# Designs tried in a protein design run: peptides against a protein of PDB entry 3C66. Part 61

Target 1, 189 residues: chain A of PDB entry 3C66
Amino acid sequence: KSWANLFEKNDFFFRYKFYLEITAYTRGSDEQHLKWSGLVESKVRLLVMKLEVLAGIKIAHPFTKPFESSYCCPTEDDYEMIQDKYGSHKTETALNALKLVTDENKEEESIKDAPKAYLSTMYIGLDFNIENKKEKVDIHIPCTEFVNLCRSFNEDYGDHKVFNLALRFVKGYDLPDEVFDENEKRPSK

## One batch from the design tools (peptide; made by RFdiffusion4, then SolubleMPNN)

Design b2_p15_8_s1 (from b2_p15_8, 9 letters changed)
Fold by OpenDDE base, seed 1:
Structure b2_p15_8_s1 (fold): chain B 189 residues (1-189), chain A 15 residues (1-15)
Amino acid sequence: as target 1 above (189 residues)
Amino acid sequence: SQVSYRLENTVFIPE
């Protein structure tokens, strides 16, 4: 149950029924994203601490490594679409309409010089107390506090045209494909 | 100032 054994992917994305995903978005430079995502990632442990003290939550385990992706993002509407569709298996296929930046294509002139949206996503696995199984759990307060903490760190992070932050409660069977290997079967409902 | 962010499914029943 230590954080140390969660440094590797292993069975982390099969271990819990529910996950909280935290995604930092940047439509701008890679330097801007590095600073923004780095800040968000550095504060995840504080969110974990706040979640752990909730009566209905038995365990909140962070996956220690972020998932990174970037897309060519020529318009603001594309950026909004990314934020709307990313983070759920049900909707992520809409991202196929955009050009994914890869190691193989990133040096192409049409991609290298294109405006980009960068994504960094952290995951928290959640285990609940049996005593509270039938009770409603509300994580709104700790999540709001976390967002405020990140956004207030620098005035520049108030620009939602560039920097965004999303927290999404996701069931294990609806996790994005990126968390699974090609040979792994997605959890069932 | 108003903070722009997304929070989805913050209330749930653990099962």
Scores: peptide ipSAE 0.143, ipTM 0.756, DockQ to the pose 0.644
Fold by OpenDDE base, seed 3:
Structure b2_p15_8_s1 (fold): chain B 189 residues (1-189), chain A 15 residues (1-15)
Amino acid sequence: as target 1 above (189 residues)
Amino acid sequence: SQVSYRLENTVFIPE
């Protein structure tokens, strides 16, 4: 397979058993989110480089396109709920309690002026070395460095009421529905 | 299984 094919959506979410999700959250304006998510996205390659050199990791391949979503988010509790439930097929149904912003409804008065939470999610496919299966691979250090790098870039990004960053490790069968097309079936357990 | 990571948390990749 050519290098170019590694970044095509066609089989990316079926190629790996494990994925690392990197989600930038913003409860604020679209402009705030664009800046925050853009920064996070720009640093993902650095995280990949740090993951690739770990003994237990054979491959770390980023999917270069972010997944975007936004919800009406009237309260801080709603914002916490989004961060808790998003990123797993098992829990994402809880988000149905919130109003998803779509191209079709974004101009409605009740949605247009409502407080919103914005989400941008990057995915990294992971393959592990078989020889190291018995060893827990700790990615805490590179992940912490990544989070600190993003959070420290601007003092405003230290405000957890507005800006948040989460990393979630998931199996392929538990990926959110957003990564699959309507005609695609999610991987089996 | 799922592991979430935020500040001061550790992410362990399962076997």
Scores: peptide ipSAE 0.075, ipTM 0.713, DockQ to the pose 0.220
Fold by OpenDDE base, seed 5:
Structure b2_p15_8_s1 (fold): chain B 189 residues (1-189), chain A 15 residues (1-15)
Amino acid sequence: as target 1 above (189 residues)
Amino acid sequence: SQVSYRLENTVFIPE
């Protein structure tokens, strides 16, 4: 990674107090995931546009690159667990019960042919309009529209056993470890 | 400001 890329990444994940995580999940083939995640990623800018027009949101800034990960996922229960626990520092330790697929281990016989769950995660930094002192900012509508847009693109994406899509609102101090460098201290509360 | 949304367990708000 270039210095510029590192600097940009570090600045992004410290710049905002709040983030929206968009994760595309696939329990199936790499090809299936590539199509699904690619579709989701291609629509993120539409979600950003819808968020920016909300009165309570000052800025919605997408991070340019997705975060990719995959796990050995032998059961449907494991897949549900991944979707439940992924995306926050508070809960991500539960994922240690599963085998993370890495470039170092992907060719091992026990991993190569194992069922896998693939994850692609996009991040949107959010800044809220404090001046209006609105007690509640509701992003349900644009998020719902986004999910519906992605799910309705192909009938196959309606199969929740294979394809899933999650949006998670996360505070900066609760971002997953994947967004920080090993020697970088996560933001304080 | 409090931010809230939820969509059939696909949209999460950390507590």
Scores: peptide ipSAE 0.059, ipTM 0.673, DockQ to the pose 0.082; fails the geometry check
Fold by OpenDDE base, seed 4:
Structure b2_p15_8_s1 (fold): chain B 189 residues (1-189), chain A 15 residues (1-15)
Amino acid sequence: as target 1 above (189 residues)
Amino acid sequence: SQVSYRLENTVFIPE
């Protein structure tokens, strides 16, 4: 299959057992998030290249389109909660305590002027070499390098109160609900 | 500035 075919949703979230989630967080303005998330997104291809050369990784395929969401985020604790709970189906229900910003509610006065946390999430599907079931594949190094690359681009991105970046390894059955259409069934274990 | 980020479950056991 052509790499280009992975730019469409298709069955991307059903193809792999494992996914790497890359989430750019911003608690601030939409403009701030646009710059930050845009930078992160622009560097994902470099991470893919680093992952592909790992002996244990057979395939690292990025899903090109980011998933974007935003929450009313009145406190720093809320921001921490978002970062802690987002990215896994097991934990994402905790985010129900926050107000999700939608096209339907974004113009409400209580939401329009509220502090917000913005999220942009990129996904990489991973296929591993099944040579030895006991061999661990550690992607810590390339992930760390990626984070450093993004964070070092601008000193402002070092402000963790505003800008954050998370990389999370997630199994297909534990992907967030947002990656599936309403008519799609979540992958089983 | 200190780099703050989250890396979760970066060690994989192929199934």
Scores: peptide ipSAE 0.162, ipTM 0.762, DockQ to the pose 0.668; fails the geometry check

Design b2_p15_8_s2 (from b2_p15_8, 4 letters changed)
Fold by OpenDDE base, seed 2:
Structure b2_p15_8_s2 (fold): chain B 189 residues (1-189), chain A 15 residues (1-15)
Amino acid sequence: as target 1 above (189 residues)
Amino acid sequence: SLPSYRIENSVFTPE
């Protein structure tokens, strides 16, 4: 399959053993999230470029569509919980304690005026060079540079009570349910 | 088998 085909949902979430998740969090308005997530998404290409040149990285392919969700988030503790639990199949069930905002319920009085946390997640599929079994791959530097680039864009993004950014290395079998269709089987270990 | 890797999985906040 061509590289271009990886930008559409096909076998992308089955193709790689490892994924890097990039999630922009906003506890605030939809407008705030649109600006923040849009900025983060616009910089993902730069992260991919930096990953591709690492000796241990054979492939770094982005999935171009963001995954978006929002939750009623009445407390700061809830916001911290979302950031802790989201992005892994092992832990995402904890999010069931929160009210997911949907098109069907967004106009309900209890939801419409409630504080919300917004999430936008980008995925990068990773393949490593296996030639040297003792080789260590460290992606910390490019990831840190990416975070700094996003956070330094606007002073407002320094408010961690509102804006957050997480990078998570995830195995294919532990990807969140959101990446799979109802009829798709989750990859096995 | 894959080589060893290092990554920091965290929520990044400004210092």
Scores: peptide ipSAE 0.055, ipTM 0.640, DockQ to the pose 0.051
Fold by OpenDDE base, seed 4:
Structure b2_p15_8_s2 (fold): chain B 189 residues (1-189), chain A 15 residues (1-15)
Amino acid sequence: as target 1 above (189 residues)
Amino acid sequence: SLPSYRIENSVFTPE
């Protein structure tokens, strides 16, 4: 079975109470980002496998399509801000201070040649074992292994001024707006 | 500066 055939957007972002977000960041060229994000995306299935074997996790289901966004990112501080604020509905409003690149504006002179930060985000829906007696689940080890796997692939990816990778555990009601259609209502607590 | 990678909320209560 292929992951692509298993999951459509449909109700994916309503199906789980918890999600793991994997975001590849690139402040550079679109070509650089394509390589970096492509690598990260290619390894997500390995992370899923590692998550599924944890006693506390019943299911780890990847949403196969990445979410792509890019911002005009003139400074390193802006890049840090993006990485700090992205991935949570609670904080994503701060990104409004930056210019989101869209199909409508990408050809504008002020945007076309501007420095950009590119984001590719993969989502994993998580379900937990109800029979698990553990009060807490720790996914740090699998996540760290995943990061190491991605970062060690090429020495260029050690340049954190250009390439970054973040994994964020997020509750469904705190998912970024990007995962919902215009007419969809965000899950409640 | 932020680290080269970030893992946020890796320990959680599944409730």
Scores: peptide ipSAE 0.186, ipTM 0.808, DockQ to the pose 0.525; fails the geometry check
Fold by OpenDDE base, seed 5:
Structure b2_p15_8_s2 (fold): chain B 189 residues (1-189), chain A 15 residues (1-15)
Amino acid sequence: as target 1 above (189 residues)
Amino acid sequence: SLPSYRIENSVFTPE
């Protein structure tokens, strides 16, 4: 069985206590985002491999599909806000201040030609070897290498006004609402 | 019980 079959949407976001969120941000065109997010997504497996070999990490399993969203993003401040607030249930309500682009509204005149921020988010479920030991697992190195790998692929990806990449460690109970179906209960602490 | 693991740089956004 392929690993893809092991991680159906129905269980993945309940299976782990911890998740690493990898979000590719693009404030620009859809075409720009497709290239950027596609690149990031293509490298996630390399990050997984690097995480799995770290002491203290028992399992690093990627969710197979990205979560896609886009917002009207008139200003750079809005773009910074998105990057700050997205990826945590605690803070994601701040995104309600922005207009979410949907299939239903994307053709509206006020949205169609508006500046947009595009988001593609990949999730890695994490399991640790020792539950009761106060040990620090440093994922800084593999994460840095991953970011460098993505950004160095094309010189254009060095433009932080357009292209950004964030990695966020999140507890299961603090996952964004987007990962749960309406009928699913958010994991408790 | 939650694992007592602390991941440094829980939010990593390179400048």
Scores: peptide ipSAE 0.049, ipTM 0.647, DockQ to the pose 0.046
Fold by OpenDDE base, seed 3:
Structure b2_p15_8_s2 (fold): chain B 189 residues (1-189), chain A 15 residues (1-15)
Amino acid sequence: as target 1 above (189 residues)
Amino acid sequence: SLPSYRIENSVFTPE
């Protein structure tokens, strides 16, 4: 079965119990974000390769299309809040306090020139070896190596006030709303 | 206040 057939959205977000979210954050220009997120996205395949060889991981399948969003982000505290609350259905409602930038509102005077935080999120579906349900799986090492690889690529990416990178392990029922169509029902616990 | 990167739940038990 070719890799290409595994990357269609169709049931990707229902196929796995567990997902790894990789989010590139940028508080700056869209150009800065394009470069940063593009770099992160280009390295995801390397992370997948490292995850696949771990004894506890049976399958690591990337969803190859990123999810994009941006918010008006007037303060550094807002930027920290975004990074804290994004990526979980349980906490994402807190983001409603910020103005989401959309194609419909991006030209409004209050939004067009406002400071913005940009988000690009990649997803990896995970399946585990069932032999020992009590066995701990540690993905910290490959994730840390991935972060270091991305951050070390350019000195500018060391500025955490502008560029950030987060990896979050989530259960399927706690995926953000963005991954589901309006007519799709969220997986249950 | 946040680190330059964040890895959440990197050690887990699949249940």
Scores: peptide ipSAE 0.127, ipTM 0.774, DockQ to the pose 0.533; fails the geometry check

Design b2_p15_8_s3 (from b2_p15_8, 6 letters changed)
Fold by OpenDDE base, seed 2:
Structure b2_p15_8_s3 (fold): chain B 189 residues (1-189), chain A 15 residues (1-15)
Amino acid sequence: as target 1 above (189 residues)
Amino acid sequence: SLPSYRLENTVFTPE
């Protein structure tokens, strides 16, 4: 089986207790988002390589496909709310206050020309090599290097009103609903 | 305004 086949959805979101979420945000055009998210996605393998060499990490496996979503985002406050609430099952219900853009509604007059926030999310499944349950793992350095790598690619990506990037450590039971099919049961604590 | 990037829960204890 190819490397890609190993990281098909299958049981990926049930295989690990812990995940790293990488989300590229764009409040602007779909073209702007395509460039930004494409850049971020292209660099994920470099982050994986940096994570794999950490003594506390046994496995860092990327899910190969991004998750895509977009919302009507009329204000900067809405954009901040999206970035605050997205990526956790505990908080994602707050996004229900915004209009999700779908294939069914994208041509509606109230949506078609509305300001939008676009989201592309990559996932890395993590397994740890820690004998003592009290030991901590710190992934701050490789994550910071990854962010700097993405942001430094183009000066336009310094505009945080348009382009944002988040890395979030999440437990498997707190993954967003988007990663599960309707017939799949969310992992328990 | 939020910073241009966010790093959340990068220091953790695996359970």
Scores: peptide ipSAE 0.179, ipTM 0.793, DockQ to the pose 0.540; fails the geometry check
Fold by OpenDDE base, seed 5:
Structure b2_p15_8_s3 (fold): chain B 189 residues (1-189), chain A 15 residues (1-15)
Amino acid sequence: as target 1 above (189 residues)
Amino acid sequence: SLPSYRLENTVFTPE
């Protein structure tokens, strides 16, 4: 079975208790975002390889498709808010203060030419092989290396007002709503 | 100032 067949959306977000979210942010043009997110996405496999060799990590499986979203983002404060609130079910409701860009509304005059923040999110499902339930796992090093790898690719990606990158460890019950279908029940704690 | 990147919860107990 191909690697792609093992990670259908229907089971992936229920299969693991823990996920690493990798979100590429762009406050700028769609073209800028396409380049930035494409770069980040192209490097995720390298992060997976680094995670898989860490003690206590049994499995690190990437979801094959990014989740794409965009918001009207008129201010830098809005951009900071997006980066702060996105990626957790606990906090994502704060994003309702912003206008989500959809295929239905993207041609509206108030949205079409508005400043936008673009988001591309990749997920890595994590399974652990830890004998002691109190043992900590540290993924800081491979995550930092990943960020540095992405940011160092082009000098333009050093402009944090335009380009940003977040890596967030999230429990399955706290995944964003976007990963579930309307008929799916969110995993319990 | 906004950080150039965010690393959140990179040290955790998988419970």
Scores: peptide ipSAE 0.370, ipTM 0.867, DockQ to the pose 0.530; fails the geometry check
Fold by OpenDDE base, seed 3:
Structure b2_p15_8_s3 (fold): chain B 189 residues (1-189), chain A 15 residues (1-15)
Amino acid sequence: as target 1 above (189 residues)
Amino acid sequence: SLPSYRLENTVFTPE
């Protein structure tokens, strides 16, 4: 496959056994989210570079487009629940208790003026070069450096009630449903 | 305060 074909969705979410999810959260306005998520997305390439040089990592390949979603989020507890449950197929069913904002429903009076949580998620496919299958890989340092880079960029992001960031390591069979088309079968365990 | 963050499964065995 050509290098150019690697950036198409096509088989990206089937190509790797492991993924790193980077999610920017905003409980506020769409404008606030656009600025925050745009910043996070702009720094993903720096994280990739740091991951690629780790001895246990053979490949760190970013998917170039974010996945976008938003929920009606009336309370801070709802916002915490979103951050806890999002990013894994195992837990994402809990989000069904919240109203997903869609193009079809966004103009409804109960949704239009409601408080919202916005999510933008970037994915990095990972392949490993380990001699022993029981060997541990530690990506904590580059992930922490990435978080610090994003958090320290602007004082406007100082409100943790509005802006949050998560990095989650996920197996391919446990990816959120959002990454698959309706006709695609989820990878088996 | 700076934004909160979550780091999950940053130390793992790729099995």
Scores: peptide ipSAE 0.382, ipTM 0.863, DockQ to the pose 0.745; fails the geometry check
Fold by OpenDDE base, seed 1:
Structure b2_p15_8_s3 (fold): chain B 189 residues (1-189), chain A 15 residues (1-15)
Amino acid sequence: as target 1 above (189 residues)
Amino acid sequence: SLPSYRLENTVFTPE
């Protein structure tokens, strides 16, 4: 079975205790974001392959569909705040200070022409095969290689004021609300 | 200045 056919949304975010989230950020045009996020998404399989060969990792399964969001982002400080607060249930409430762009509001004059930050997030479910629960796992190398691969692909992606990339290890109980439906209960600790 | 990239919790205990 292809990865695309292995997991539905309903099961994926309850199946693992741990996730790696990969977020492509763009403060610019939708065209810039489509190009950047599309590149990042196209390379996720390479990261999975590098994770799978680590002795402590039993399973690395990608969720094949990205989560998309965008915010009105008037300042560089707002862009930094988005990157700092996004990707964790503990901190994502800070994003309520920004205007979320929706299909209902995107044509409003105050939103249509406003500077925007675009987010595309991919998830990898992780299962571990460690003898001692106190043993540490280090994924720094494959994550760094992945970032370097994406950033070096095009010179334009060196502009950190426009294009950014984040990789975050997250526990299942601290996943962002976006991964759950309104009727779904968040996993417990 | 904005960071060029972010790596968070790349060394962890899976407990």
Scores: peptide ipSAE 0.381, ipTM 0.872, DockQ to the pose 0.530; fails the geometry check

Design b2_p15_8_s4 (from b2_p15_8, 4 letters changed)
Fold by OpenDDE base, seed 3:
Structure b2_p15_8_s4 (fold): chain B 189 residues (1-189), chain A 15 residues (1-15)
Amino acid sequence: as target 1 above (189 residues)
Amino acid sequence: SLPAYRIENSVFTPE
């Protein structure tokens, strides 16, 4: 399977043992989120380029489409909870305490005008070139540079009560349910 | 409150 073919979902979330999740969070308007997430997404390729040149990384392959979700988010505590629990299968069940906005319910009076948290998540599949399985890999520098690049673009993005950004290294078996179809079985440990 | 950004597990052992 060619590198280019992995930009389609296909087996992308089964191809790698490890993934980097990049999530843009917005507690505000859809317009605010569109701008913020669009900016973050536009910079992902720069992060990929920085990851690819690291000695321990064989492949850094982005999934080209973001995953989008939104929740009714009436409080700052809810917003923090979303950021804490999202992005891992182990913890994502906590999000069930919040009202997920769907196409079916978005027009309901209790939802359409409610405060919302928006999430856009990009994924990078990672393959490593290490001889010793216990050798550590450090991607902190390129990740930090990426965050700085996104946050420095506009002063408004400095307001972490509205705009947040998270990068999380995740094992394939701990990916969120959203990346799998109903008929797909989650990778085993 | 949470920090302005999070980078989680950026130092890891790929096992």
Scores: peptide ipSAE 0.551, ipTM 0.931, DockQ to the pose 0.513
Fold by OpenDDE base, seed 1:
Structure b2_p15_8_s4 (fold): chain B 189 residues (1-189), chain A 15 residues (1-15)
Amino acid sequence: as target 1 above (189 residues)
Amino acid sequence: SLPAYRIENSVFTPE
């Protein structure tokens, strides 16, 4: 099926056993994040192209809409914790220690002027060739090239205290809760 | 200190 058929959420997060998560992080202003995440998102198709030519990968399909979230992030340790814990159902509960920014609370005085961490996450569904499923697959090189491409675009993005980027390979049953609706059941192992 | 970037589980068995 064409990528266009997967642009709707529908069953995208149930279609594959494996996903690659690409998360752009910004501890700063909304404007800074908009530029950084926009750049990262614009390069995802290049990563997909590099993944598709790997022998073990049969299909790499991007979900073209990002998932957006932001947290009050008063310290660098909080920012590190967000980057460590986000992207896996197993660990994401640690994020409950931070204040999630919502449309309902964003105008509260304690939140409005607080330091924030912004997250934009893109997903790639992965299918593998049967012949190679029993062997290890290595996607480190394409991922590293992608990181380098994004980081090198502007010198400001070299400040990892403000801008960061994570690529995480996850199994479908360990996807973050954000990808599922309240009425959807998480895939089983 | 914060890492420059993260690439997690880039080598895996797709089983």
Scores: peptide ipSAE 0.541, ipTM 0.929, DockQ to the pose 0.514
Fold by OpenDDE base, seed 5:
Structure b2_p15_8_s4 (fold): chain B 189 residues (1-189), chain A 15 residues (1-15)
Amino acid sequence: as target 1 above (189 residues)
Amino acid sequence: SLPAYRIENSVFTPE
């Protein structure tokens, strides 16, 4: 496949068996989230570089566009729930308990001034070159370094009640529904 | 309490 084809949405989320999800969370203002997510997004290329040099990783390919979502998030428990449940098809149904903010409803009185949790998610497709299928890959170090890099950039980002960051390794069949169009079939196991 | 961050499944078998 050409380089261009790998950045098509439909190709990207079917191209790899494995993905790393990087989600920036903000429980606060849209402005706060814009700054936080923008920072995280700006550092993804550094994470990719660190992943590419790991033994057993053949390819670490970032999807260029973030996925954006926001929910009414009235409580800290809701914020924790979002962070716990988001990013996996297995668990994302729990998010249905929250009000998704959309362009259509964002001006509604009950939503407009409600506390929000904002999510920006970047994806990295992963391909491996491992001789032994039972061999483990450890990406914890570069992920930790990435987190530290993002969180240490500004003291405000130390407030994990407002700003949070998650990195989740997922299989293609367990990607969130948001990455697929309605007419697309989810990858099989 | 909320964790400071999450790194999930960072050690895995790619099968």
Scores: peptide ipSAE 0.542, ipTM 0.927, DockQ to the pose 0.513
Fold by OpenDDE base, seed 2:
Formats: C-alpha cells, sequence, structure tokens
Structure b2_p15_8_s4 (fold): chain B 189 residues (1-189), chain A 15 residues (1-15)
C-alpha cells in the first residue's frame, strides 16, 4: 500500500500490533479545547521524528486525523474518571456512565449549558526492530519531551484541572471502539 | 487528583 494510504482510515488500525495514543483533554469551553488540542496536534510530527530515530523503533506512522469526543462532565471526579478510563477497550465501557455529547443531543437544555470535557486523540502506529522477543523498548524520554513542549507553550496549560495530556502505549486489540467502523472486526490478540 | 500529564506503558516488550 502507498504511503498516502497510511494516513487514511483504510487499514491503519489493523496494520500495526502496537499504537501510541496521544489525548488532549479539556474541561472547559470548546474554544479552550480548540487551542489546546490544536497545539498538541501541531507537535505530533516532532514526536514522530523523535520516535523514528530510536534503535528499537522501525516505523512510527501517525494517523493524520484526530478523534473527537465530548462528555457532560459536572465534577472533577468525572474528569479524572474520563482520563483514567479512556483510551483502552478494556476500560472504556466505564464512560457509558457519562452523557456523550452528540450532534443530536447537543441542543438539549440539560447538555447545552452543562460543563463538558473535550477529548482529541491522535494515533501513531508502531513497528519495532527487536532481535529478541523479550527485548524492551523505552519511549519515555521522547514522550516526556513532547509533553514539555506542549505544556510550556502557555502558562494556562499548567492548570491540570482544565487542561491535561496523556500518552498511552496500547496493543491493537485494545484500541478504543471509536477507531473501528461498525462493519469492522476488532483485531485479535 | 491526577498529575498534570500521564505517560502510560512507555516501557514495554513489543510481543
Amino acid sequence: as target 1 above (189 residues)
Amino acid sequence: SLPAYRIENSVFTPE
């Protein structure tokens, strides 16, 4: 498949065994989230470049489109729960306890004026150069550098009650449901 | 409260 096909939905979420999820969280206004998520998204290319030069990484391919979602988030505890449970198929069912904001319900009185948590998630597919199956890969440094680049851009982004950022390494079979179409079968272990 | 950021599973065995 062509390089261009890697940046389309196509088979991106079936192509790799492993993915890095980058999620920008905002508990605030849509405008706040647009600025924060836009900044994070703009830095993903730099993270990819840092990952590609690691000896254990053969390929780091970003998916070009973010996944967007928002929830009614009346409490700080709800916001913490979202951040804890999102990004893994194993745990994402816990999010069903919250009201997902959709185009169909966004104008409802109970939703329109409610506090919201916004999520934007970028994905990087990973392939590895390992000699031994037991060999470990460490991506902590480039991930930390990425976080620092995003957080240092504006002092407001230091308020973790409003803005947060998570990087999570996940296996393909544990990707969130949002990355698959209704007619697609989740990858097996 | 959660930290200002999270990096999860950044050390792994790709098997």
Scores: peptide ipSAE 0.510, ipTM 0.923, DockQ to the pose 0.519; fails the geometry check

